# Ledger of designs, part 110: peptides against a protein of PDB entry 1EBD

Target 1, 138 residues: chain A of PDB entry 1EBD
Amino acid sequence: KASYEGKVAAEAIAGHPSAVDYVAIPAVVFSDPECASVGYFEQQAKDEGIDVIAAKFPFAANGRALALNDTDGFLKLVVRKEDGVIIGAQIIGPNASDMIAELGLAIEAGMTAEDIALTIHAHPTLGEIAMEAAEVAL

## One batch from the design tools (peptide; made by RFdiffusion4, then SolubleMPNN)

Design b2_p28_4_s2
Fold by OpenDDE base, seed 4:
Structure b2_p28_4_s2 (fold): chain B 138 residues (1-138), chain A 28 residues (1-28)
Amino acid sequence: as target 1 above (138 residues)
Amino acid sequence: SELEARRRALKEALAKAREAKAKKEAEE
């Protein structure tokens, strides 16, 4: 876990062009399990004085992940406490490279955890984990 | 739109946070 999070962090830092006015630039490592990140890491937000909630949900609790027997990892949402706005997300687990797109969209659009929680996700899918993590953040 | 307003507010808030961090680091 810690090793993969560190790898994602390193890739995210390396991939941030200083001049781009985007909040949600995705970083992906196509390892096994896959790692993906967009926006702020929890510690980055804290270091910048942003009060955040880190809402984490494990793939071990996701129905599709269980069915696939691929339950390693988690999704983490970094949510600003004052207004529930999503400012970052990290995924370690199955299909992380594709699943990060939903969260990138949410961040760029200034959406809240509630917005994701109230979005219907198909069942059973890996993507439901975003909704579950969002519910944790509420 | 509401969505555009939220997006703008986020970007502004994050910019302020970055500026505050940079200032703090310069003072240390």
Scores: peptide ipSAE 0.228, ipTM 0.737, DockQ to the pose 0.718
Fold by OpenDDE base, seed 5:
Structure b2_p28_4_s2 (fold): chain B 138 residues (1-138), chain A 28 residues (1-28)
Amino acid sequence: as target 1 above (138 residues)
Amino acid sequence: SELEARRRALKEALAKAREAKAKKEAEE
């Protein structure tokens, strides 16, 4: 039930193409699970003719999420294929509302998936999921 | 810096994409 609610919330966020005047404006829905987004959605990027990789990593594989018994959802990175630059991110799951900030920063800074993958995240933390998703994108 | 270059490149690419979209929408 919670996972379903998260998907619906994420879809609602995706359906409102915010005027992309700013690349990294976060959108957060404080649902259960929480939903957060920043930058491009995968489909939005495709619609704009940007070739992207959608790299997804589940909270079910995150050590901290397991320890918290809160493993629903995932993090998705939208990465431009040409150069590995992160152009969007979506998080459905624990602490999504706060974790989106790292990815917003990454997008604004023009960082690549490699930049995130090479950043040491504290272990075990929910934040490691960003690193794991970045590794998927490599 | 390389970081600044990447940031600029991203912004330029996104701007181009937006322009392309706007053009398509205007043609429809």
Scores: peptide ipSAE 0.243, ipTM 0.751, DockQ to the pose 0.564
Fold by OpenDDE base, seed 1:
Structure b2_p28_4_s2 (fold): chain B 138 residues (1-138), chain A 28 residues (1-28)
Amino acid sequence: as target 1 above (138 residues)
Amino acid sequence: SELEARRRALKEALAKAREAKAKKEAEE
């Protein structure tokens, strides 16, 4: 329930057009689990006529999350189909508030899912979930 | 740089999408 509420709140915040020419303005809700978002939501992209892939990876499949016994939630990448460019990301789960920064950087730089997938993430870390989600998008 | 080119391309594409949406909404 808290996750859902945080997600809705994050979506509401992210749905506002950024007044600034930034693609990647992070929005964070410090709930339990934490919720973080940057860039497009899947539905927002679709509504704007952008063909996207929503690549989702659960924390329940992340080694560090398992070790921490904190496996609620997921990371979702919103990836443009035509070129694999990441245009949005949402994280619900442990350390979402900090983990969103990597994805914000990736989006702002116009990076692809492949760029993330090919970036070595320390093992075992929560951050590996970004790589895992990126691999799903490939 | 390659990253700068990608960044520019993304911003342009997103702007185009927003414009297209706005146009569609105005026509409806």
Scores: peptide ipSAE 0.251, ipTM 0.756, DockQ to the pose 0.720
Fold by OpenDDE base, seed 2:
Structure b2_p28_4_s2 (fold): chain B 138 residues (1-138), chain A 28 residues (1-28)
Amino acid sequence: as target 1 above (138 residues)
Amino acid sequence: SELEARRRALKEALAKAREAKAKKEAEE
């Protein structure tokens, strides 16, 4: 139920087109679970004519989340189909407010899902979920 | 650098998409 509310809140925040020069302006709601977003939402990208895939990975499958007994939510990557470039990300779950920074960096650097997937993440960490979601996008 | 090229390419592609959307909306 909390995860559903976080998703709705994230989608509502993203409904405002940021006419700003930055693609990767993070938006964070410090709720329980936390909600963070950067770049495009899947539907926003589609509405703007960008062909995208949404790659989702749940915290329930993350080793650190399991160890913390905090497994609600997921990470979603929005990836442009043409070249695999990450153009958006949403995180609902533990440490979302901090974890969104990696994805913001990836977007601003024009990185691909492959770039994230091939980056070694420390084990076990919540941050591994970005790598896992990137692998889903491949 | 390769990263700078990727970043530029992304920004250009996103700008084009926004422009295309705006044109479509103006024609409707």
Scores: peptide ipSAE 0.224, ipTM 0.744, DockQ to the pose 0.663

Design b2_p28_4_s4
Fold by OpenDDE base, seed 2:
Parts: structure tokens; sequence; C-alpha cells
Structure b2_p28_4_s4 (fold): chain B 138 residues (1-138), chain A 28 residues (1-28)
């Protein structure tokens, strides 16, 4: 958020108004475990009257997480029921700070859970959990 | 493109929902 706002401010100061409005602004807490979020939380969506699916998949079921002995937490996708569009994502667990970028990109591009589910992810990787959560949402 | 249209629709939808929420808050 700060980075995005900083860019907009810098462009305004330079006399070049920002023409880009981003919907998916990530937030990261570099704690142990890491926490990352982008777009809507489930409750935020519900409060705004959006019918959503909250698709959750645990790191305890991820092959790479098991190999690393770091299996706490989960990835959650917030998916609009009407059309399967991803409108939010939360990650608590290993490498959450970097993994959130894939979901931020998906949200900004208007992608669906199916788009992620059908994307081949390298095996075994932590990032594979995004595909697993997307499959839950189908 | 298809992706650009999907992106546009999402942005419009989310903006509409946010405006609605703000209007409802002002009425209270």
Amino acid sequence: as target 1 above (138 residues)
Amino acid sequence: SELEERRRRLKEFLEERRKKKEEEKKKK
C-alpha cells in the first residue's frame, strides 16, 4: 500500500498523474509464521453483500512444506460465487510474503479459481498450495 | 482482450459495491 501510494504521489509531484488504479494491494507481516493478504477478506466481502466461497488449504498437506518441516498455517482464497472470480487471498505460513504475489496478479487480472487450478505449478513447491486451494473453490 | 475485459468488469463491480456501502453508512 505504501509503495503504491508512494508511486502515485511521486508521479503527481513530477507532473504526471497516475493513470493506473490497482485493486489488489498486498499487505505483509514478516512474522513467524509470515502473514500476507491481498484483496478482500471473507468477512469484508460478506459485509458488502458479496456471496463468496472461502477456499482453504493447509500447508500440512503440502509436499514442500512437509519436506521443510514447516507446515503451520494455510492459504485461503476468497472467490465470488457468481462467476468464480478471485477477489481476495490470505496466506499464513512459509514464504507467504512472496507467494501472495501470484494471487495479487490473479486478482488484478480478473482471474478465476479455475485459471489458477488449471495452471501447472512445479512439484513439489510451496506455491503448489495456490493450485490446491483453487481446486477446493471449484 | 478477454483478460482486459475480465479485469474491467471486476474493477467496476468492486467500485459499485464500495459506493453502495458508503452511501448506506451515510444514511445511518
Scores: peptide ipSAE 0.159, ipTM 0.668, DockQ to the pose 0.794
Fold by OpenDDE base, seed 3:
Structure b2_p28_4_s4 (fold): chain B 138 residues (1-138), chain A 28 residues (1-28)
Amino acid sequence: as target 1 above (138 residues)
Amino acid sequence: SELEERRRRLKEFLEERRKKKEEEKKKK
């Protein structure tokens, strides 16, 4: 049930045009699990002719999520293939509403997946999932 | 800085795409 509610919330956010018009403005749904998005969804980027890499990492593989017994969901980075620039991010899972800020900052600053991958994240934390997803995009 | 230049290029790219999208929307 929780997973289904998260999916529906994420899809609702994906359909909102303002998420693309203002790339760095986050959208958050405080459901269980929480849903958060900033910038492009993968399909939105493809529809606009942007060649992207969708890098996904599950909370089930995150040490802090395991310790908290809260492993539903994932983080997805949408990365422009030509230069590795992050243009979108979606999080379904624990602390998504707060974690989206790091990725919003990354997008606003024009950072690449490599920038996130090379940023040291404290261990063990939920935030490490951003680093793991960034490594997938390399 | 390199970071600021990347930020500038990204902002310009996204603004151009936004403008193009709005123009296409007006034509419909």
Scores: peptide ipSAE 0.189, ipTM 0.670, DockQ to the pose 0.315
Fold by OpenDDE base, seed 5:
Structure b2_p28_4_s4 (fold): chain B 138 residues (1-138), chain A 28 residues (1-28)
Amino acid sequence: as target 1 above (138 residues)
Amino acid sequence: SELEERRRRLKEFLEERRKKKEEEKKKK
């Protein structure tokens, strides 16, 4: 329920003309749960004829989120199928506003899902969810 | 490096996309 509201907010931001002009500009809503987005949404990519994989991983499966008893939401990666390059990311959940920075950097650097999947993330951290979602995309 | 090549490809894609959008705006 809370995750759904966050998703709607993120999608509304994605519809803003200025957000479409440059893919790597982050957008954040400091709600509970927090909502953050950078780059393409899955549907935006499809509308532009980009073949993508949407890789989703829930906070309910993240060790730190479980320890904090704050497991609402998920991280989604939007990955271009032809080369595995990350072109978008959405986070709804704990610390989303700060966690989006890693993914913004990844997009700007032209990184693939494999690059993130093979990057060691400290355990247990919320940030591990990026690595987990990247593994889903492989 | 491979990373630099990836960056180049992404940059080219984004530039083409921006040009296309600008052209579409001019046509409207």
Scores: peptide ipSAE 0.170, ipTM 0.654, DockQ to the pose 0.283
Fold by OpenDDE base, seed 4:
Structure b2_p28_4_s4 (fold): chain B 138 residues (1-138), chain A 28 residues (1-28)
Amino acid sequence: as target 1 above (138 residues)
Amino acid sequence: SELEERRRRLKEFLEERRKKKEEEKKKK
């Protein structure tokens, strides 16, 4: 299904860079569903010996996604366990190409999952999924 | 500021890890 296509696209993105030259440079595939990534993938972080939490939240549980009848996919945060700092994010789903910018900014600023979790997001929006995923990482 | 300090710590940590990775590749 569409979820499979998204996973394949995300995996392809993950396979290209052996290392992240600049953490906050996004990569986007404008497929259906869209795929977007910024910073470390979970496996990439592990390969570099970084102890991480991979926190995932599905669009099927997002109010705006439900209202749009577009609930395929998820958002994943890659969070360093030591201090909760966000070092990567992947999104497969509606408006992923635009939503990745918030997380790119968060990574560039050195924000933690808690910073995102404690930020009030407008309701109902797709962007709330970032807050939900951040809460999972706590 | 706290934000600046977090940013600094992250960048330093990631750079150190990247250097270690590159050194390991060169040894192979």
Scores: peptide ipSAE 0.152, ipTM 0.642, DockQ to the pose 0.467

Design b2_p28_6_s1 (from b2_p28_6, 14 letters changed)
Fold by OpenDDE base, seed 1:
Structure b2_p28_6_s1 (fold): chain B 138 residues (1-138), chain A 28 residues (1-28)
Amino acid sequence: as target 1 above (138 residues)
Amino acid sequence: MTKLPKPGSEEEIEEAKKRMAELREKLA
């Protein structure tokens, strides 16, 4: 079971090629459950005056997570209300360190919650949680 | 239109780690 205060190893990407201005760089904490983040946190966005929707979906409601008996945590999308663009994402749960890449791509590309919601995710997979959270944001 | 986030500085990374820790605390 999850040990939130257990061993933590943090990894983050700070650098990027000079020719590219990356919008979103992920940070990962290899704990149990794993934690990953990219872009804005909800409160950070609010503090900066950005009107956002925080769309949260728990792994406890994800079919693959249930099958794996690893259901602690959630995925949260931070979505800008004015245009539905995803500006941040946090994942606490199984495979968060890998799953954050999809959200990083989405944020970097300026995609909306609708874009993710309309992207078919294989069933059953942990990755479906991104689609589920995106649907919450609609 | 508000700009997209541009994380990547050391400060931003440290703050992210802090916020993630807090989030884990809330989840626990």
Scores: peptide ipSAE 0.024, ipTM 0.570, DockQ to the pose 0.099
Fold by OpenDDE base, seed 4:
Structure b2_p28_6_s1 (fold): chain B 138 residues (1-138), chain A 28 residues (1-28)
Amino acid sequence: as target 1 above (138 residues)
Amino acid sequence: MTKLPKPGSEEEIEEAKKRMAELREKLA
């Protein structure tokens, strides 16, 4: 957010109107394992009366994570039940701080779990876990 | 078609970080 605000200010000073309204602002904790979140948490969505599916997939079932012997954690997608739109994502595990960007993009674009599930992810990769979690949500 | 999520405030982001830390501890 701070970086975004700085960019908006810089663009305004440069005479470029910035009407960008981001809805997916990531939060990252650089711990071991890393933690990353974007959009709604499951409970947050429920508190606001949004009916959601929480689709969770563990790194213990991810081929790349197994190969790296780093299998702690999971990826969780928060998906609106009525239309399948992804409204949040949380990752605890290897490379979470970078992997959250894909989900941020998906949320910002209003994509569905099906969109992610149908997106080809290279195998074996850590990022493949997003596709796996999306399939769980279907 | 329902609305997209609201943009997070700085306070909301800090709270999210706190929640993630708690979740990490629970997982550990």
Scores: peptide ipSAE 0.027, ipTM 0.589, DockQ to the pose 0.057
Fold by OpenDDE base, seed 3:
Structure b2_p28_6_s1 (fold): chain B 138 residues (1-138), chain A 28 residues (1-28)
Amino acid sequence: as target 1 above (138 residues)
Amino acid sequence: MTKLPKPGSEEEIEEAKKRMAELREKLA
């Protein structure tokens, strides 16, 4: 965040039109297991009157996680019920800090759970969990 | 049609990190 804002400021000083127009900024905790979040938490959405589907899928059901003997945690998608648009995501588990980027991109692009569900993820990978959670939301 | 979450101040980001830390503590 700070580096991006600094770049925007530098570009403005240099005479280039620059603006900050993003939807969400990820938050990451590099703990064991890792934690990552972007966009709305489920309760935050509810508190704002947004009708959401919380789609959760556990790493215990992911083939790569099993192979790595690291199956703690889950991925949760917060999906707006009206149109299926992903408005938030949380990951607790292996490689959460890197995996959150896919979901950040999805939120910024206004993608739906269906978009993720229809995207083929390599097998076996931790990343498949995003596809699995998206299918739960359908 | 509902609004999407807009990134806030540095303070809001720090609060989000705090929430994630609390969640980690609860689950692991």
Scores: peptide ipSAE 0.026, ipTM 0.536, DockQ to the pose 0.075; fails the geometry check
Fold by OpenDDE base, seed 2:
Structure b2_p28_6_s1 (fold): chain B 138 residues (1-138), chain A 28 residues (1-28)
Amino acid sequence: as target 1 above (138 residues)
Amino acid sequence: MTKLPKPGSEEEIEEAKKRMAELREKLA
């Protein structure tokens, strides 16, 4: 948020209109555990009449998280049922602030849960949790 | 053409931070 706002402000000062219209702007809380969100929350989607699947996968089941002894929290994908498109994601856990970027990209590109599920993630990594959550959504 | 979510407003971003903080308190 702060970085994005700074960029917009800098562009305004420089007299250049922003050409970037992001669909999904990430929000991060740098705490222990970290929290990150992008796109829709499950309830927000429901309130707007979007039929969604909320797929959750815990860090306690992630190999890298186990190796780091940092297994608190989970990743949640908000997936639109009609076409499987990811419209939101929330992460509470290790490295959430960085991991949210993959999901922001997925949302911005209109990717489906299947797209992420079929993407090979290195093992063992925290990033595998996105793949695992995507598989839950299938 | 795939329908994408709406861009977040400043208000929505602040609300998201609030919700994240609440979730953090529940999990930690």
Scores: peptide ipSAE 0.025, ipTM 0.595, DockQ to the pose 0.069

Design b2_p28_6_s2 (from b2_p28_6, 17 letters changed)
Fold by OpenDDE base, seed 1:
Structure b2_p28_6_s2 (fold): chain B 138 residues (1-138), chain A 28 residues (1-28)
Amino acid sequence: as target 1 above (138 residues)
Amino acid sequence: MTRLPKRGSEEEIKEALERIRKLREELA
């Protein structure tokens, strides 16, 4: 928060005030395994009456995770059924703290699960799990 | 170590952390 406030202040001083309404604010816990979240949790969406698909894909099925012998955890996409738009994501597993940025970008841009599923990810990488989870949501 | 939401109320931050904790329990 302080860092964000500092950036806004700096932009204002520079004559470029920001009025961006950010939709996706990430939260990260640097534990082992790492935990990261952005946007809606599944239950949160349901509590608000949003009909969602929760697409979960395990790191145990990810080629890079297997190669690293670090397969604990999963990625979960929260997808609005009405239009396929990604409204939330949670990652528990290797590199979650960095991988959440892709999903934050996707949510902020209003991307769908299809958009992610059709985005080519390098093979083999941990990041492929986002593509795999998106395919589950289709 | 944690990196909390850049914006939000204290309650929202606490709730987010709790949700993450619960998710971590689903690791199995």
Scores: peptide ipSAE 0.019, ipTM 0.469, DockQ to the pose 0.034
Fold by OpenDDE base, seed 2:
Structure b2_p28_6_s2 (fold): chain B 138 residues (1-138), chain A 28 residues (1-28)
Amino acid sequence: as target 1 above (138 residues)
Amino acid sequence: MTRLPKRGSEEEIKEALERIRKLREELA
C-alpha cells in the first residue's frame, strides 16, 4: 500500500494521471510466523450484515509446510454464502506475505471458492493450502 | 457479478493489522 501510494504521489508530481483504486489491499506483518490479510475479516463481514462461511485449513496438514518443518498457523477464507464469492482471506504461517497475492487477485476478480478449489495447484506447495481451504468452503 | 465495495483506507489497514496482531498472539 505504501509503495503504491508513493507511486501515485510521484506520478502526480510528474503531472501524470494516477489513482488508487484497490478493492482489496493486503495487509502484512513480517513476523514469525508471518501474518497477512486481504478483504474482509469474518467478524467484519458479520458486523456489516454479510452472511459468510469462514473456511479454515491448517499448515500442519500441508505437505510442503511439513517438509519445511514450518507448520504453525492456518489459512482462512471468508466466503459470502449467497454466491460463494471470496470476500476476504487471512493467512498466518510460512510465506503468508507472498501467498496473500493469489487471494487478493481472487477477491479483485470476484472469484468463488469453487474457482479456487477447481484450480490445480502444484504439489507439494504452500500455495495449495488455498485450494484446500476453498474445498472446505464448498 | 457485483463488485465488493472499495477497501484499503489507512484506517481499514490499521484495523486489519490490529486483527492480525491478535490472531498472532492467539497462535503463540
Scores: peptide ipSAE 0.020, ipTM 0.478, DockQ to the pose 0.059
Fold by OpenDDE base, seed 3:
Structure b2_p28_6_s2 (fold): chain B 138 residues (1-138), chain A 28 residues (1-28)
Amino acid sequence: as target 1 above (138 residues)
Amino acid sequence: MTRLPKRGSEEEIKEALERIRKLREELA
């Protein structure tokens, strides 16, 4: 947040008006396993009256995670049922801190679970878990 | 680096997620 606000301020000083627009701000805990989140948590969505599906996929079923012998945790997508739009994501597991960026981009762009499910991910990678979780939401 | 139980309970995971939620809200 501070970094982004600093950029906005710098741009304003440079004569390029900008605004702070927070939509999908990621949060990361560099623990073991790593934890990362962006957008809505399932309960937050429910508290706001949004009907959602929470789609989970475990790292224990991911080929790269198995190869790394690091299979604890899961990826969760929070998908709005009305239109299939991804409104949140949480990752607990290997490389969660970096993997959350893809999902942040997806949320900012207003993508659906189908969009992610149809996106080809390299094999074998940890990132495939996003595609797998998206398929669960379909 | 904060250490979490590698094979923690579902409740421990939920607690960790709640901490993340609070951090995100502070950044929003």
Scores: peptide ipSAE 0.016, ipTM 0.442, DockQ to the pose 0.025
Fold by OpenDDE base, seed 5:
Structure b2_p28_6_s2 (fold): chain B 138 residues (1-138), chain A 28 residues (1-28)
Amino acid sequence: as target 1 above (138 residues)
Amino acid sequence: MTRLPKRGSEEEIKEALERIRKLREELA
């Protein structure tokens, strides 16, 4: 599939970041495929001296994505090695703009990859990819 | 346990968006 640039959205743009007491603010690009991120990028974490693993799972291996014939992209979890806590996530693919919310919640709650891996996701759904990526991180 | 610094400054968001754009371009 060909991709194109879309609308950019970020919650913090309209506010005063210094007044926002959140751990992570999501960012979304409504392109085709959609792109979304929350928390740390892998390289950002490394630059700050945080030892992380990047766990990636492709939409090409997701049953719902296959059924929709929309398999471009992947979900990436940035997981702190010390304790398995998810500190960032990026999604490029179908419904990334909505799917990032689950991961934002996980990060804000201080959840681990194991927490997500053990969370039952409905089958077949795009959301299963978060669980699959979390399993990769274990 | 290393405390995770808060994310969400305007500059951090801008940088994140740029990284997202780059990722998109790599996929295109």
Scores: peptide ipSAE 0.020, ipTM 0.495, DockQ to the pose 0.065

Design b2_p28_6_s3 (from b2_p28_6, 13 letters changed)
Fold by OpenDDE base, seed 5:
Structure b2_p28_6_s3 (fold): chain B 138 residues (1-138), chain A 28 residues (1-28)
Amino acid sequence: as target 1 above (138 residues)
Amino acid sequence: MTRLPKRGSEEEIEEAKRKMAELRESLA
């Protein structure tokens, strides 16, 4: 957020038209395990009257996580039921701080759970869990 | 398992602990 806002400010100072237009701002806690979130939490969506699916997939079922002996946590997608659009994502687990970027991109681009489910993720990788969670949402 | 911040200044670590707790509660 700060870097993006800084870029906009720099462009404005340079005399270029610019505006801040972001939808999803990631939040990361560099803990063990790491925590990351972008977009809506499930309860936030519900509080705003959005009917959502909370699709959760555990790292304990991810092949790469097993290989790394780091299986604590899960990935959760918050998917709007009406159209399948991903409006939020949370990760607790290995590499959450980096993995949230894919989901932030998906949210900003207005992608659906199906879009992610149909995107080939390398096997075995931690990133594959996003695909798995997306499949749960279908 | 005890969850701990891995990096940051002392102040950042303290704040991270707080945020971690809040995030965990939100995910429960």
Scores: peptide ipSAE 0.018, ipTM 0.396, DockQ to the pose 0.023
Fold by OpenDDE base, seed 2:
Structure b2_p28_6_s3 (fold): chain B 138 residues (1-138), chain A 28 residues (1-28)
Amino acid sequence: as target 1 above (138 residues)
Amino acid sequence: MTRLPKRGSEEEIEEAKRKMAELRESLA
């Protein structure tokens, strides 16, 4: 976010039109475990009157996380009930900073939980947790 | 388990800790 905002500012200074038009801007804390978020938090959606499903899946149930002996945390999808569209995602766990990109793409593209659930993820990978959480939301 | 930022200045680390706490609360 900061880098993108910096780019927008630099372009403005250079006399070029630029704007922030993303729906899904990721936020990352490079801690151990890492924390990452994009789009709505569950409570934010509820506060705005959006009826949502919060689907959680733990890293403790992910094959790659087990193999890495790094199983702390979970992925949470915030899914709008009306149409199944993913409107937010949060990750606490290994590689959260990179994994959030898939979910950012999904939100920007207006994808549903079903879209993610039906996307084949390589096995075993940490990224499979997104697919698993999407299945929970179905 | 230690829950700490992986890098940054002391100030950045403290800020990251606060952000981490806020995020965790939002997930609960």
Scores: peptide ipSAE 0.015, ipTM 0.356, DockQ to the pose 0.024
Fold by OpenDDE base, seed 3:
Structure b2_p28_6_s3 (fold): chain B 138 residues (1-138), chain A 28 residues (1-28)
Amino acid sequence: as target 1 above (138 residues)
Amino acid sequence: MTRLPKRGSEEEIEEAKRKMAELRESLA
């Protein structure tokens, strides 16, 4: 956060157009299980009048999570119904702190649930859960 | 395809900072 804010401030001082997108800034808590979020929570989107689909997939159904005996939690995608664009994501579970980066990229790039669903993820990996959740949103 | 707005006034930036802080607190 501090580094990003510093960059924006420096650009403003230099007279360059400053672009700020706090929606795409990840938040991570290194707890057990780990928690990570980027973009909108479902309720936040609703409070702002955005019609969304909340697509949830549990780690209990992920092959890698089962193999690791670490199946607590889930991945949730917040998808705008109008155009299928991903506007938020939350992960509670194994390696959430690293896995959130893929979804941050997706949100920043304006990707849809379909884009993620059509992306092949290695098997078996924790990352497959993003693809599975995206399929739920279709 | 349409991305959320990425540019705003200083006031909008401060509001975004506030929202982000609330999100972090909610995760903790």
Scores: peptide ipSAE 0.014, ipTM 0.357, DockQ to the pose 0.043
Fold by OpenDDE base, seed 1:
Structure b2_p28_6_s3 (fold): chain B 138 residues (1-138), chain A 28 residues (1-28)
Amino acid sequence: as target 1 above (138 residues)
Amino acid sequence: MTRLPKRGSEEEIEEAKRKMAELRESLA
């Protein structure tokens, strides 16, 4: 918060536009396995009357996770049905704290599950799980 | 260990805290 406020103040002093409304604020728990979330949880979306698809893909089916012998957990995408826009994501598993950034970017940019599904992820990587989950949402 | 956002409104930070709590509970 302090850093954000400082940035806004600096931009205002410099005469730059500083009106920002962030959509995706990440939350990370550095546990074992790591946990990360950004945007809506599935139930939160439902409680607000948003019709969503919750697309889940397990690390047990991810090639890199298998190679690392670290296959606990999953990635879940919360996708708005009406337009396919990703409005939330949760990751429990290896590298969740870093991987959430891609999804935060996607949500902030208003990307769809299709956008992620069509984005080439290097093979084999943990990051492929985002693509796999996005494909589930299609 | 937890990490909270360093940017966003107070409301957004509070929401992040809530989400973190929910996430922890889901794992317990």
Scores: peptide ipSAE 0.017, ipTM 0.455, DockQ to the pose 0.036

